# Ledger of designs, part 2: peptides against a protein of PDB entry 6MBK

Target 1, 240 residues: chain A of PDB entry 6MBK
Amino acid sequence: GFEMVNFKEEGFGLRATRDIKAEELFLWVPRKLLMTVESAKNSVLGPLYSQDRILQAMGNIALAFHLLCERASPNSFWQPYIQTLPSEYDTPLYFEEDEVRYLQSTQAIHDVFSQYKNTARQYAYFYKVIQTHPHANKLPLKDSFTYEDYRWAVSSVMTRQNQIPTEDGSRVTLALIPLWDMCNHTNGLITTGYNLEDDRCECVALQDFRAGEQIYIFYGTRSNAEFVIHSGFFFDNNSH

## One batch from the design tools (peptide)

Design b1_p8_1_s3 (made by RFdiffusion4, then SolubleMPNN; from b1_p8_1, 3 letters changed)
Fold by OpenDDE base, seed 3:
Structure b1_p8_1_s3 (fold): chain B 240 residues (1-240), chain A 8 residues (1-8)
Amino acid sequence: as target 1 above (240 residues)
Amino acid sequence: SLVPIPAI
């Protein structure tokens, strides 16, 4: 067993409540508990999703809007998860002017400017969609859709999105994985996978953990989470 | 690493 704990230096994390052995399956999350592109399609966002080409083409944006709609829904199943998410992020979308100025001396400035520009364009596009599209009328964010909301949702997805198989295993999709994504990072090997037979995300222990120790996972060499899609591109070929 | 936001 484990419990969610607020650690002073690392923030929220998981603590072992018993001894856990290396390679022990200590954590699993069934598909039904995940926030996915499919759950977005099946939500209040579904009618708009079915008619907006950008939502269809960009699974990360679909997840961002799903997250915003669920956050604005008091009865959302995911409220307990959403309330554990940071209110702000250390991502470029939250950089102050001086931080951006510092980056002007680096090659990273182009990526930062691109991210800002793309996010601003997306916001402007979807603001218009939400105001004008018939299927946007029932969205809880219709009269309260700010750039700050969008920045937060996009940053939440950007830092936590995972690539998982579709239910039939024929394709990949994007998911936020509640509870599992509370594990803090350490150096090691990837120890999370997706079990299609049981339709669940599975995490095995990287090492022995004693009762009372924080449980760490390895996010991978470039990802903030296991299975993080670095490209940010999920083109669902919904051209069919 | 930061996951880039795709360009519209």
Scores: peptide ipSAE 0.030, ipTM 0.696, DockQ to the pose 0.473; fails the geometry check
Fold by OpenDDE base, seed 4:
Structure b1_p8_1_s3 (fold): chain B 240 residues (1-240), chain A 8 residues (1-8)
Amino acid sequence: as target 1 above (240 residues)
Amino acid sequence: SLVPIPAI
């Protein structure tokens, strides 16, 4: 098996409790445990979602609001997962002025500025929606919706969102995958997929792991710039 | 069947 561990430099990760062989299915997460656009629609957010075109059009924002609503709900099913999320991120929305200045000579600056503008616009829009919309009064964040809250939720989603198939397999949707997304990154191949027959996310081991070793996964073929923008880190051994 | 899940 595996266990959740707080690693000093990497934050939360998964550690093997036994030897795991390469290609072994060691981790699976049923759809019912995922935070999805569908679970957002079926939550306290559902009435607002059904009337807000931005929430409907932008699944990442729907997930961000779903995450905020669930975080603000003491009895949320996802509290154990939410409590494992970082309180702050190394993503562009958390960059200090000097970090932004450093990026001014890079192509990444355009994405940083885009994130800033988009996030600010979204926050301003949804602040007004939350204050004025008839269905927003039922949200647990109604009287506590700060930019810091929104920045955190957007950053959480940005770093952790995945595409999964819909239940019927006809389309793709967005999901946060609890427990699985705690695996830290290494270079390699994608070893995670969705099994529609069993309706679950499945992860096979990238390599052999011995008992006591951290279990790493590969997040995909991304540039270091994309990792900074989307995951908040550089990976020195990234070959892409 | 297993469908790959890309990170976004």
Scores: peptide ipSAE 0.031, ipTM 0.740, DockQ to the pose 0.073
Fold by OpenDDE base, seed 1:
Structure b1_p8_1_s3 (fold): chain B 240 residues (1-240), chain A 8 residues (1-8)
Amino acid sequence: as target 1 above (240 residues)
Amino acid sequence: SLVPIPAI
Protein backbone atom coordinates (compact mmCIF):
# COMPACT_ATOMS: atom_id res chain seq x y z
CA GLY B 1 0.00 0.00 0.00
CA PHE B 2 0.80 3.66 0.23
CA GLU B 3 -0.04 6.62 2.39
CA MET B 4 -0.46 10.33 1.87
CA VAL B 5 2.42 12.28 3.35
CA ASN B 6 3.28 15.94 3.48
CA PHE B 7 6.92 15.91 2.46
CA LYS B 8 9.06 18.84 3.53
CA GLU B 9 10.31 19.79 0.09
CA GLU B 10 7.68 18.35 -2.25
CA GLY B 11 4.50 19.01 -0.29
CA PHE B 12 1.88 16.29 -0.43
CA GLY B 13 2.93 13.01 -1.99
CA LEU B 14 2.53 9.27 -1.67
CA ARG B 15 4.81 7.06 0.39
CA ALA B 16 5.04 3.30 0.07
CA THR B 17 3.95 1.38 3.16
CA ARG B 18 5.35 -1.85 1.75
CA ASP B 19 7.75 -2.84 -0.96
CA ILE B 20 6.28 -2.17 -4.39
CA LYS B 21 7.81 -3.79 -7.44
CA ALA B 22 8.35 -2.16 -10.79
CA GLU B 23 5.30 -2.52 -13.03
CA GLU B 24 3.09 -3.50 -10.09
CA LEU B 25 -0.41 -2.06 -10.26
CA PHE B 26 -0.24 -0.25 -6.96
CA LEU B 27 -2.85 2.48 -7.54
CA TRP B 28 -6.17 2.63 -9.33
CA VAL B 29 -8.95 5.19 -9.24
CA PRO B 30 -12.42 4.19 -10.44
CA ARG B 31 -14.33 6.66 -12.64
CA LYS B 32 -16.85 7.26 -9.88
CA LEU B 33 -14.12 8.89 -7.79
CA LEU B 34 -12.96 11.25 -10.55
CA MET B 35 -14.03 14.82 -11.00
CA THR B 36 -15.06 14.83 -14.66
CA VAL B 37 -17.06 16.89 -17.09
CA GLU B 38 -19.73 14.23 -16.66
CA SER B 39 -19.74 14.56 -12.88
CA ALA B 40 -20.01 18.32 -13.39
CA LYS B 41 -23.06 17.77 -15.59
CA ASN B 42 -24.56 15.50 -12.94
CA SER B 43 -23.91 17.99 -10.13
CA VAL B 44 -25.65 21.18 -9.02
CA LEU B 45 -23.85 22.76 -11.98
CA GLY B 46 -25.76 20.53 -14.41
CA PRO B 47 -28.69 22.85 -15.15
CA LEU B 48 -26.37 25.78 -15.87
CA TYR B 49 -24.04 23.58 -17.90
CA SER B 50 -26.97 22.54 -20.07
CA GLN B 51 -27.72 26.19 -20.85
CA ASP B 52 -24.23 27.71 -21.16
CA ARG B 53 -22.36 27.25 -24.41
CA ILE B 54 -18.95 28.03 -22.93
CA LEU B 55 -19.27 25.40 -20.22
CA GLN B 56 -20.34 22.95 -22.89
CA ALA B 57 -17.50 23.84 -25.23
CA MET B 58 -14.70 24.13 -22.68
CA GLY B 59 -14.39 21.11 -20.43
CA ASN B 60 -11.59 22.72 -18.44
CA ILE B 61 -13.91 25.57 -17.45
CA ALA B 62 -16.62 23.07 -16.60
CA LEU B 63 -14.13 21.33 -14.31
CA ALA B 64 -13.10 24.65 -12.77
CA PHE B 65 -16.71 25.46 -11.93
CA HIS B 66 -17.31 21.93 -10.73
CA LEU B 67 -14.32 22.28 -8.42
CA LEU B 68 -15.62 25.60 -7.09
CA CYS B 69 -19.11 24.26 -6.51
CA GLU B 70 -17.80 21.21 -4.70
CA ARG B 71 -15.38 23.30 -2.63
CA ALA B 72 -18.30 25.46 -1.55
CA SER B 73 -20.32 22.36 -0.61
CA PRO B 74 -19.49 21.09 2.91
CA ASN B 75 -21.00 17.69 2.14
CA SER B 76 -19.21 17.24 -1.19
CA PHE B 77 -17.84 13.79 -1.81
CA TRP B 78 -14.64 15.43 -3.04
CA GLN B 79 -13.96 17.53 0.07
CA PRO B 80 -11.10 15.25 1.19
CA TYR B 81 -9.49 15.68 -2.22
CA ILE B 82 -10.15 19.40 -2.51
CA GLN B 83 -8.57 20.02 0.88
CA THR B 84 -5.32 18.50 -0.40
CA LEU B 85 -5.09 20.99 -3.25
CA PRO B 86 -2.72 23.90 -2.81
CA SER B 87 -4.27 27.28 -2.07
CA GLU B 88 -1.88 28.95 -4.52
CA TYR B 89 0.03 27.78 -7.57
CA ASP B 90 3.27 28.49 -9.38
CA THR B 91 1.28 29.33 -12.50
CA PRO B 92 1.30 32.50 -14.61
CA LEU B 93 -1.93 33.67 -13.00
CA TYR B 94 -0.05 33.91 -9.70
CA PHE B 95 3.08 35.55 -11.03
CA GLU B 96 4.24 38.60 -9.21
CA GLU B 97 5.26 41.77 -11.00
CA ASP B 98 8.93 40.85 -10.86
CA GLU B 99 8.28 37.44 -12.38
CA VAL B 100 6.27 39.03 -15.17
CA ARG B 101 9.02 41.61 -15.72
CA TYR B 102 11.57 38.84 -15.95
CA LEU B 103 9.47 37.16 -18.62
CA GLN B 104 9.11 40.37 -20.65
CA SER B 105 12.39 39.56 -22.34
CA THR B 106 11.10 36.12 -23.33
CA GLN B 107 8.57 34.79 -25.80
CA ALA B 108 6.63 33.31 -22.88
CA ILE B 109 5.34 36.76 -21.96
CA HIS B 110 2.80 36.61 -24.75
CA ASP B 111 1.36 33.37 -23.42
CA VAL B 112 1.26 34.77 -19.90
CA PHE B 113 -0.58 37.88 -21.03
CA SER B 114 -2.92 35.77 -23.11
CA GLN B 115 -3.70 33.62 -20.11
CA TYR B 116 -4.30 36.67 -17.94
CA LYS B 117 -6.57 38.21 -20.53
CA ASN B 118 -8.51 35.02 -21.20
CA THR B 119 -8.97 34.24 -17.53
CA ALA B 120 -10.11 37.77 -16.77
CA ARG B 121 -12.59 37.67 -19.64
CA GLN B 122 -13.91 34.30 -18.55
CA TYR B 123 -14.33 35.53 -15.01
CA ALA B 124 -16.20 38.62 -16.15
CA TYR B 125 -18.45 36.51 -18.34
CA PHE B 126 -19.24 33.95 -15.68
CA TYR B 127 -19.66 36.55 -12.97
CA LYS B 128 -22.46 37.99 -15.06
CA VAL B 129 -23.86 34.52 -15.76
CA ILE B 130 -23.86 33.63 -12.07
CA GLN B 131 -25.56 36.91 -11.21
CA THR B 132 -28.23 36.74 -13.89
CA HIS B 133 -28.87 33.18 -15.04
CA PRO B 134 -31.83 31.40 -13.39
CA HIS B 135 -29.95 28.11 -13.15
CA ALA B 136 -27.14 29.79 -11.21
CA ASN B 137 -29.41 30.59 -8.25
CA LYS B 138 -28.84 27.21 -6.61
CA LEU B 139 -25.07 27.22 -6.99
CA PRO B 140 -23.28 27.35 -3.64
CA LEU B 141 -20.95 29.98 -5.09
CA LYS B 142 -23.81 32.31 -6.13
CA ASP B 143 -22.86 34.95 -3.59
CA SER B 144 -19.19 33.99 -3.34
CA PHE B 145 -17.53 34.05 -6.72
CA THR B 146 -14.37 36.14 -6.77
CA TYR B 147 -11.57 36.39 -9.27
CA GLU B 148 -9.34 34.70 -6.72
CA ASP B 149 -11.75 31.77 -6.59
CA TYR B 150 -11.76 31.52 -10.35
CA ARG B 151 -7.99 31.92 -10.63
CA TRP B 152 -7.52 29.12 -8.13
CA ALA B 153 -9.95 26.79 -9.87
CA VAL B 154 -8.53 27.46 -13.32
CA SER B 155 -5.01 26.93 -12.01
CA SER B 156 -6.05 23.73 -10.23
CA VAL B 157 -7.52 22.38 -13.43
CA MET B 158 -4.64 23.60 -15.56
CA THR B 159 -2.11 21.78 -13.41
CA ARG B 160 -4.14 18.62 -12.82
CA GLN B 161 -6.51 17.97 -15.72
CA ASN B 162 -6.14 14.70 -17.57
CA GLN B 163 -7.71 13.24 -20.67
CA ILE B 164 -9.59 10.02 -20.02
CA PRO B 165 -11.98 8.05 -22.20
CA THR B 166 -15.71 8.46 -21.92
CA GLU B 167 -17.51 5.53 -20.35
CA ASP B 168 -18.17 3.98 -23.75
CA GLY B 169 -14.60 4.65 -24.88
CA SER B 170 -15.80 6.51 -27.97
CA ARG B 171 -14.44 9.91 -26.99
CA VAL B 172 -12.12 11.61 -24.55
CA THR B 173 -13.15 13.81 -21.67
CA LEU B 174 -11.34 15.74 -18.95
CA ALA B 175 -10.84 14.59 -15.40
CA LEU B 176 -9.17 15.43 -12.15
CA ILE B 177 -7.86 12.23 -10.64
CA PRO B 178 -7.88 12.26 -6.83
CA LEU B 179 -5.13 10.41 -4.98
CA TRP B 180 -3.21 9.71 -8.18
CA ASP B 181 -2.43 13.37 -8.81
CA MET B 182 -0.72 13.47 -5.43
CA CYS B 183 2.21 11.51 -6.84
CA ASN B 184 5.16 13.78 -7.39
CA HIS B 185 7.07 13.77 -10.64
CA THR B 186 10.27 12.04 -11.58
CA ASN B 187 11.96 11.31 -14.86
CA GLY B 188 10.99 8.03 -16.48
CA LEU B 189 8.21 6.45 -18.48
CA ILE B 190 4.48 7.06 -18.42
CA THR B 191 3.02 4.35 -16.21
CA THR B 192 -0.57 5.53 -16.00
CA GLY B 193 -3.44 4.51 -18.23
CA TYR B 194 -7.17 4.04 -18.27
CA ASN B 195 -8.64 0.57 -18.04
CA LEU B 196 -12.00 0.69 -19.80
CA GLU B 197 -12.97 -2.84 -18.78
CA ASP B 198 -12.71 -1.97 -15.11
CA ASP B 199 -13.56 1.70 -15.75
CA ARG B 200 -10.62 3.05 -13.78
CA CYS B 201 -7.36 4.92 -13.99
CA GLU B 202 -4.47 2.58 -13.34
CA CYS B 203 -0.93 3.36 -12.29
CA VAL B 204 1.90 0.87 -12.23
CA ALA B 205 5.13 1.48 -10.40
CA LEU B 206 7.84 3.15 -12.45
CA GLN B 207 10.49 1.32 -10.45
CA ASP B 208 10.92 -0.69 -7.30
CA PHE B 209 9.97 1.29 -4.23
CA ARG B 210 10.84 0.13 -0.75
CA ALA B 211 8.63 0.63 2.25
CA GLY B 212 9.03 4.22 3.41
CA GLU B 213 10.11 5.59 0.01
CA GLN B 214 8.19 8.29 -1.80
CA ILE B 215 6.38 7.03 -4.88
CA TYR B 216 7.10 9.08 -7.96
CA ILE B 217 5.54 8.93 -11.39
CA PHE B 218 6.45 10.41 -14.73
CA TYR B 219 3.98 12.91 -16.14
CA GLY B 220 5.47 12.86 -19.63
CA THR B 221 6.74 15.70 -21.77
CA ARG B 222 3.45 17.44 -21.49
CA SER B 223 1.51 17.51 -18.31
CA ASN B 224 -0.84 14.64 -17.47
CA ALA B 225 -3.14 15.34 -20.40
CA GLU B 226 -2.83 11.95 -22.04
CA PHE B 227 -3.71 8.50 -20.83
CA VAL B 228 -3.20 5.40 -22.85
CA ILE B 229 -6.58 4.17 -23.90
CA HIS B 230 -6.96 0.41 -24.44
CA SER B 231 -3.23 -0.38 -24.24
CA GLY B 232 -3.00 0.21 -20.50
CA PHE B 233 0.28 2.12 -20.46
CA PHE B 234 2.28 4.30 -22.77
CA PHE B 235 6.01 4.02 -22.38
CA ASP B 236 7.64 7.12 -23.76
CA ASN B 237 11.20 8.18 -23.07
CA ASN B 238 10.33 11.73 -24.03
CA SER B 239 11.51 13.49 -20.95
CA HIS B 240 12.26 17.05 -21.66
CA SER A 1 3.91 19.24 -8.72
CA LEU A 2 2.01 18.73 -11.95
CA VAL A 3 3.19 20.57 -15.02
CA PRO A 4 0.64 23.13 -16.15
CA ILE A 5 -1.25 22.33 -19.32
CA PRO A 6 -1.87 25.22 -21.67
CA ALA A 7 -5.42 26.47 -21.44
CA ILE A 8 -7.60 24.57 -23.85
Scores: peptide ipSAE 0.034, ipTM 0.721, DockQ to the pose 0.162
Fold by OpenDDE base, seed 5:
Structure b1_p8_1_s3 (fold): chain B 240 residues (1-240), chain A 8 residues (1-8)
Amino acid sequence: as target 1 above (240 residues)
Amino acid sequence: SLVPIPAI
């Protein structure tokens, strides 16, 4: 077992409530609990999704809008998850002028500016869509869609999106994985996969954890630059 | 079987 805890330096994470052994399946999340492109299509966003080519082509944007719609819906199944998400991020979309100036000496500056411009363009496009498209009238964000909302949703998706198989396993789709994505990062091996037979995300323990210890996972091989751009943090023990 | 889930 585990519990969600707010750790002093790392923010929210998972703490073991019992001893967990290495390679033990300690956490699983059925497909029905995931926020996916499919759940977006089946939500209040579905009618707009069916008519907008960008939502159809860019699953990350579909997830961002799904997240915004669910956040604005008091009765959303995902409210408990959404309330655990950061209100702000340390990602480039939140950089202040001095932080951007620091990056000017690096090659990452081009990616930062690209992300900024793309996000701004997307916001401007979807602001117009929300104001003018008939299927946008039922969206709970119809009269309240700010750049800050969009920046938050895009950043939430950017830091947390995962590729999972479709139900038939023929393709990949995008998902946010509640509860699992609360695990903080450590160095190691990937211990998360999708079990198609049981239709669930499964996480096995990277190492032994004792009762009361924080449970860490390995997010994958990334450079510190990629962590900054995509996840908003540095990993000191990163080998890349 | 487990299929790896990469973060994007």
Scores: peptide ipSAE 0.027, ipTM 0.719, DockQ to the pose 0.075

Design b1_p8_1_s4 (made by RFdiffusion4, then SolubleMPNN; from b1_p8_1 with H1S D7A)
Fold by OpenDDE base, seed 5:
Structure b1_p8_1_s4 (fold): chain B 240 residues (1-240), chain A 8 residues (1-8)
Amino acid sequence: as target 1 above (240 residues)
Amino acid sequence: SLVPVPAI
């Protein structure tokens, strides 16, 4: 077992409530609990999704709008998950002027500027869509859609989106994985997969954890630049 | 079998 805990330096994470052995399946999340492109299509966003080519083409944006709609919905099934998400991020979309100046000496500056420009363009586009499209009238964000809202949602998705198989396993789709994505990062091997037979995300323990210890997972091999751009953190022991 | 779930 495990519990969600707010750790002083790392923020929210998972703590073991019993001893967990390496390779033990300690955490699973059924598809029905995931925020997916499919759940977005089946939500209040569905009518707009069916009419907007960008939502259809860009699953990450569909997830961002799904997240915003659910956040604005008091009765959303995902409220407990959404309330655990950071209110702000250390990702480039939140960088101060001095942080951007520091990056000017690096190749990452082009990616940062691209992200700024793309996010701003997307916001401007969807602001107009929300104001003018008939199917946007039922969205709980209709009268309250700020750049800050969009920046938050995009950053939430960017830092937490995962590829999972479709139900039939024929394609990949995008998902936010509640509870699982609360695990903080450590060096190691990928220990998360999707079980198509049981239709669930499964995580096995990277190592032995004792009762009371924080449970860490490995997010994958990325450069520190990629961690900054996509996840908002540096990993000192990163081999890349 | 487990299919890897990569972060994007």
Scores: peptide ipSAE 0.028, ipTM 0.725, DockQ to the pose 0.076
Fold by OpenDDE base, seed 3:
Structure b1_p8_1_s4 (fold): chain B 240 residues (1-240), chain A 8 residues (1-8)
Amino acid sequence: as target 1 above (240 residues)
Amino acid sequence: SLVPVPAI
């Protein structure tokens, strides 16, 4: 098996508790455990989702609001997962003025400014929606919805959202994948898939891992700029 | 099977 461990330099990750062989299916997560756009629609957010065009059009925002509603719900099934999430992120939404000034020398600056402006506009829009929309009255956010809350939720989703198939496999939807998303990144090949027959995410080992070693996965091909903007980190061994 | 990948 594996266990969650706080590594000194890398933060939280997964450690092997036994030898794991390359290509071994060591981790799977059933759909019922995922935070998805569908689970958002089936939550307290559902009535508002059904009437707000932006929530319907932007699955990442739907997940952000789902995450906020569940965080504010003491009896949420996802409380154990939510409590493992960072309270802050190294993403551009948390950059100070000097960090933004440094990025002005890079091609990423346009994406950073776009992200900041879009997030601020979304917050202003949804603040008004939460205050005025009839279906927002029962949301935990009704009397407490700050920019810091929204920034955190958007950053959580930005760094952790995955594309998965719908239950019928006809479309793609967005999901947060608890436990699996604790694996830290390494160079290699994508070793995670979705098994529609068993309705679960499946992760096979990228390489042999010995008992006591950290289990790494490959998140996919990205530039360092994309990692900074979307994942909040640099990867020195990134070949892209 | 489809591969779960981070959405950009």
Scores: peptide ipSAE 0.031, ipTM 0.726, DockQ to the pose 0.104
Fold by OpenDDE base, seed 1:
Structure b1_p8_1_s4 (fold): chain B 240 residues (1-240), chain A 8 residues (1-8)
Amino acid sequence: as target 1 above (240 residues)
Amino acid sequence: SLVPVPAI
């Protein structure tokens, strides 16, 4: 067992409520609890998704809009998850002038500027879509879609999106994984996979944890964590 | 790592 705790330095994380052994399956999240491109299609966003080529082509943007729609929906199933998300992120879209100036001496500045430019363009595009598209009229964000909203959603997705299999295992899709993504990161091996038979994300303990200890996992590169299909877990030491 | 937002 584990519990969500707000740690003073790390923010929200998971704490063991009992001893957990290394490699123990301590956490699983069924597909039905995930925020996915499919759940976006099945939401209030679905009609717009079905007619917007960008939403269809860019699963990360579909997730961002799904997140915004659900955030704006008081009765959303994902409200408990959404409320645990940071209000701001240490992503380039939140960089202060001094941080950007610091990066001007680095090659990363070009990527930062590209991200700013792309995000601004996306916002401008979707602002117009939301204002003009007939299927946008039912969106809870219809009258409240700001750049700050979009920046937050994009940053949330960017920092938390994962690749999971489709239900049939034939393709990959993007997902936010509630509860699991509350684990704070440590160095180690990837101990998270997707079990297609049970249709769930599974996480095994990286190490022994005692009752009362914070549970850490290795996310690998938090750029679209790739979940191992059929093998449960792959141990990649690549700290990307 | 920086994850760029794809261009539309």
Scores: peptide ipSAE 0.031, ipTM 0.684, DockQ to the pose 0.369
Fold by OpenDDE base, seed 4:
Structure b1_p8_1_s4 (fold): chain B 240 residues (1-240), chain A 8 residues (1-8)
Amino acid sequence: as target 1 above (240 residues)
Amino acid sequence: SLVPVPAI
C-alpha cells in the first residue's frame, strides 16, 4: 500500500505503507478515473468541443478547459485530484523577467517565447469564444475566466499530460492520471504501462521501497531543459 | 501494452 503525503520541498507525493518490491505492481488507475480528451467531450464542455476546431485539434487545450470546468464544479468527481494540484507552478509561464533573461543565453528561450505567445493567443481566442459562443453559456467558468486561470490549467496539463491508448487501442489520446502523477521523479526506467485488457494504467515499482519511504518514478527520457519547459524543474542526476 | 509517456 501507499498513502498520499505532502512532503516538504517536493509537494505532494506517495509514501509506501508497507515494503514494496522492485517490479511489483503497486499502483493502477482505471480509465474511468482518468481525465482524458474523451471525458472532456463527455462533460459540460462537450457541446463547445463539438463546435470548436481548436479544442478538437489540440487535446492539451481540451484537457486544460476540462480541468478548469471541473475545478469550477463543486460536485466534480475529480475535485479530490484537483485539490492535490499545485496552485502555482515553476513552469516558464510563471517565470519572472529575471528568470526569462537568464534563459536568453540558452536554447530553451525559444520554447519559452513560444509558450508565452501561444498561451496568450489561446487565452485571447477562448476568452472571446466563452463570451460569445452559445455552448459556452453552461460552462461554470463563463463569468470567471482569467488569464491566471488559463495559465494554471495549461501549466497543470503541460506538467502532467500523458499519452495513453484509446479504448480500442487503435490510436493514442491525452490523459491526466490521478494519483499516479503524484509520484515525484527520480532517475531510472519507465515502469508505467497501459493494460488494454484491464483498461487501466499500471505502475510497477522502480526499486525496492520500504515502509515509510517515498515512492519515486521515472518520468521518461528528457533533458533538463525539457524538464524545465515541460515540468518546471531541473533534475541534477538526469543523464539526458 | 502501450506505455503511458508524458507528452512533450
Scores: peptide ipSAE 0.033, ipTM 0.731, DockQ to the pose 0.101

Design b1_p8_2 (made by RFdiffusion4)
Fold by OpenDDE base, seed 2:
Structure b1_p8_2 (fold): chain B 240 residues (1-240), chain A 8 residues (1-8)
Amino acid sequence: as target 1 above (240 residues)
Amino acid sequence: SAIPNPDI
């Protein structure tokens, strides 16, 4: 067992409520609890998604709009999850002018400017779509779509998106994984996979955790998306 | 916690 805790320095995380052993399946999240491209298609966003080529081509943007629509919906199933998300992120889109000036002496500045430019262009495009497209009239964000909203949603997805299999296992899709993504990151091996038989995301413990300890997981080298591509739980064969 | 993915 585990509980959600607000840690002073790390923000929200998971704390063990009992001893958890290494390799123990301590956390699983059924598909129905995930925010996916499919759940976006099945939401109030679905009609717009079916007609917008960018939403169809870019699953991350579809998730960003899904997140915004659900945030703007007081009765959303995902409200408890959304309320746990940071209000700001340590991403280039949130860099202050002084941070950008510091980076001007580095090669990273080109990536920062590219991300700003791309995000601004996407916002301008979708602002026009939301204002003019007939299927946008039912969106809860219709009259409240700001750059700050878009920046937050894009950054949320950028930092929390994962690749998972489709329900039939024939393709990969994108998902936000509630509860699981509350674990803070540590160095190690990926101990998260998708169980198609049970249709759930599964996480096994990276190490032993005692009752009262924070549970850490390894998300991968970049975004959490890599754990499905690395299909094997690298269970270290502790051949003991 | 959130790890930035630059591939967006």
Scores: peptide ipSAE 0.037, ipTM 0.749, DockQ to the pose 0.162
Fold by OpenDDE base, seed 1:
Structure b1_p8_2 (fold): chain B 240 residues (1-240), chain A 8 residues (1-8)
Amino acid sequence: as target 1 above (240 residues)
Amino acid sequence: SAIPNPDI
């Protein structure tokens, strides 16, 4: 129904290989394909996760480390996904000096500096953890954990993390959603949800797409990665 | 491509 394409101006996106109708379930991603806090716990990171309070408390950091560990693992299941991720991001952590200077006149500068400070502190903390913690010895990052690695992983998670239900639906967790997050954004209604019965992220078409057209989705106001929760937690129609 | 969002 679709293929990954590198669009000249938009980067990677999905293109329809056939006509897709509005509201058609054209894309689904089973939980087993997601990079989640749970998959992080079940990975080589698991032993460290079980003993590090920050990893346990901050799911986004757990995902960042999971992403780094998998990137450093040639045989990782997620290598095909990871290779599609940008090498750099339009996040504050990648702002050039001139961009930061421009922002100095704005209130946003405080958020930028806060993010820099927090990320630097986290890196320093985890660098020490990786160097000293017994359960870090088996991490593929042991000898190759740079600030640039951490910046990339944090930015990857920041831009791509989504809230999804836990397997039992009792809680919300964080996930990177391979394949789905390749769709480029357009204005519209959120058409992505999580189907707990089938344990998968589901995306229905925002509109009709013809064969050869780029498939766009609306990510919503992603301020809180809540789009999956708000749009399509196939919880019952509590649209209220 | 994913839209940049602040860390949650």
Scores: peptide ipSAE 0.035, ipTM 0.751, DockQ to the pose 0.156
Fold by OpenDDE base, seed 5:
Structure b1_p8_2 (fold): chain B 240 residues (1-240), chain A 8 residues (1-8)
Amino acid sequence: as target 1 above (240 residues)
Amino acid sequence: SAIPNPDI
């Protein structure tokens, strides 16, 4: 009922190919299609993950490395998704000198500098790991791991990571949700949840859409990382 | 579009 389209001002988005009614389940993404911490563990990254405490402790970094490994893999299942991701982001890690200078008059500068320092430290750590760890030899990024690569992957995850349940529903894990995250944002209510019975992310239409219209969803008040896909559609009147 | 998350 939809197709991916490049919209002139908004970039990639989804367009309805038929009329879609409000509250209609128009989009679902099975767990098997998600990029998760679990899929990272089951990938070429798995051996390194099993031995690196930082990868184990920081699911966002595990996703960043998973994204980099899959991007570097021509036969990756996720290539079609990865090719839709921005090459650059409006995140602090991409701020120019003039933007940073403008922020020097604000309290936000400390957070920006903290993010820069943390990302740089992580890169330096993992650069050493990739160069020295035996299990890193199988990674497709072994001979090509730049700060720009890491910055891109971290920014991709930062802007697109979601919390989903584990298969047994006992814990929360992190995921990138292909196809779903192609929807552009509008104001409204969260219309995405996780169906544990069918083991899939589900999205219902925020409103009626006609054939040929762009499909918008509401991601919440914060970036996708706080999107806790609970088993229920949050009709939270987030009046805040 | 990507919405930046500060929680990294």
Scores: peptide ipSAE 0.035, ipTM 0.744, DockQ to the pose 0.156
Fold by OpenDDE base, seed 4:
Structure b1_p8_2 (fold): chain B 240 residues (1-240), chain A 8 residues (1-8)
Amino acid sequence: as target 1 above (240 residues)
Amino acid sequence: SAIPNPDI
């Protein structure tokens, strides 16, 4: 087994409560526990989602709004998960003026500016939607939708979104994976997959862990934490 | 945890 622990330097992580062997399936998360585009559609956001083309086209934004709606809902099933999320992120949207100035001499500045512009445009658009759209009236964030809220949600999704199969396995969709994403990062192989038969995300141990040790996983080499949960473990030894 | 952006 494992337990969630708040590590001082690393934030929340998972600690082994027993010895775990390499390749042991130690963690699984059923689809019903995931925050997905589908769960967003089935939530209080559903009526607005059904009428807004941007929410429909951009699953990451749908997840961001789903996260905000659930955070604003004291009885949300995902409250325990949401409370484990960082309040701030080391993402470009949180860069201070001096950090941005430092990057001005680099190619990375274009991506930073793109993120800022896109996020600002999205916020402005959705602020208007939330204020004016009839289906927004029931959203718990109706009177409390700030840029800081949106920045946080977008950054949360950006750093934690994963690609998973749809229920029928015919397509991919986006998901936040509670409990699994509490594992802190280490170098290694991707040891997470999606089991369609059991309809769950599965994680096998990257190495042996002893009781009391922190369990680390490798998130892959993708910048946006976009773990592609394909049917199977990606053993991409990408040393990048 | 939040996955660090490897490009940063």
Scores: peptide ipSAE 0.028, ipTM 0.708, DockQ to the pose 0.073

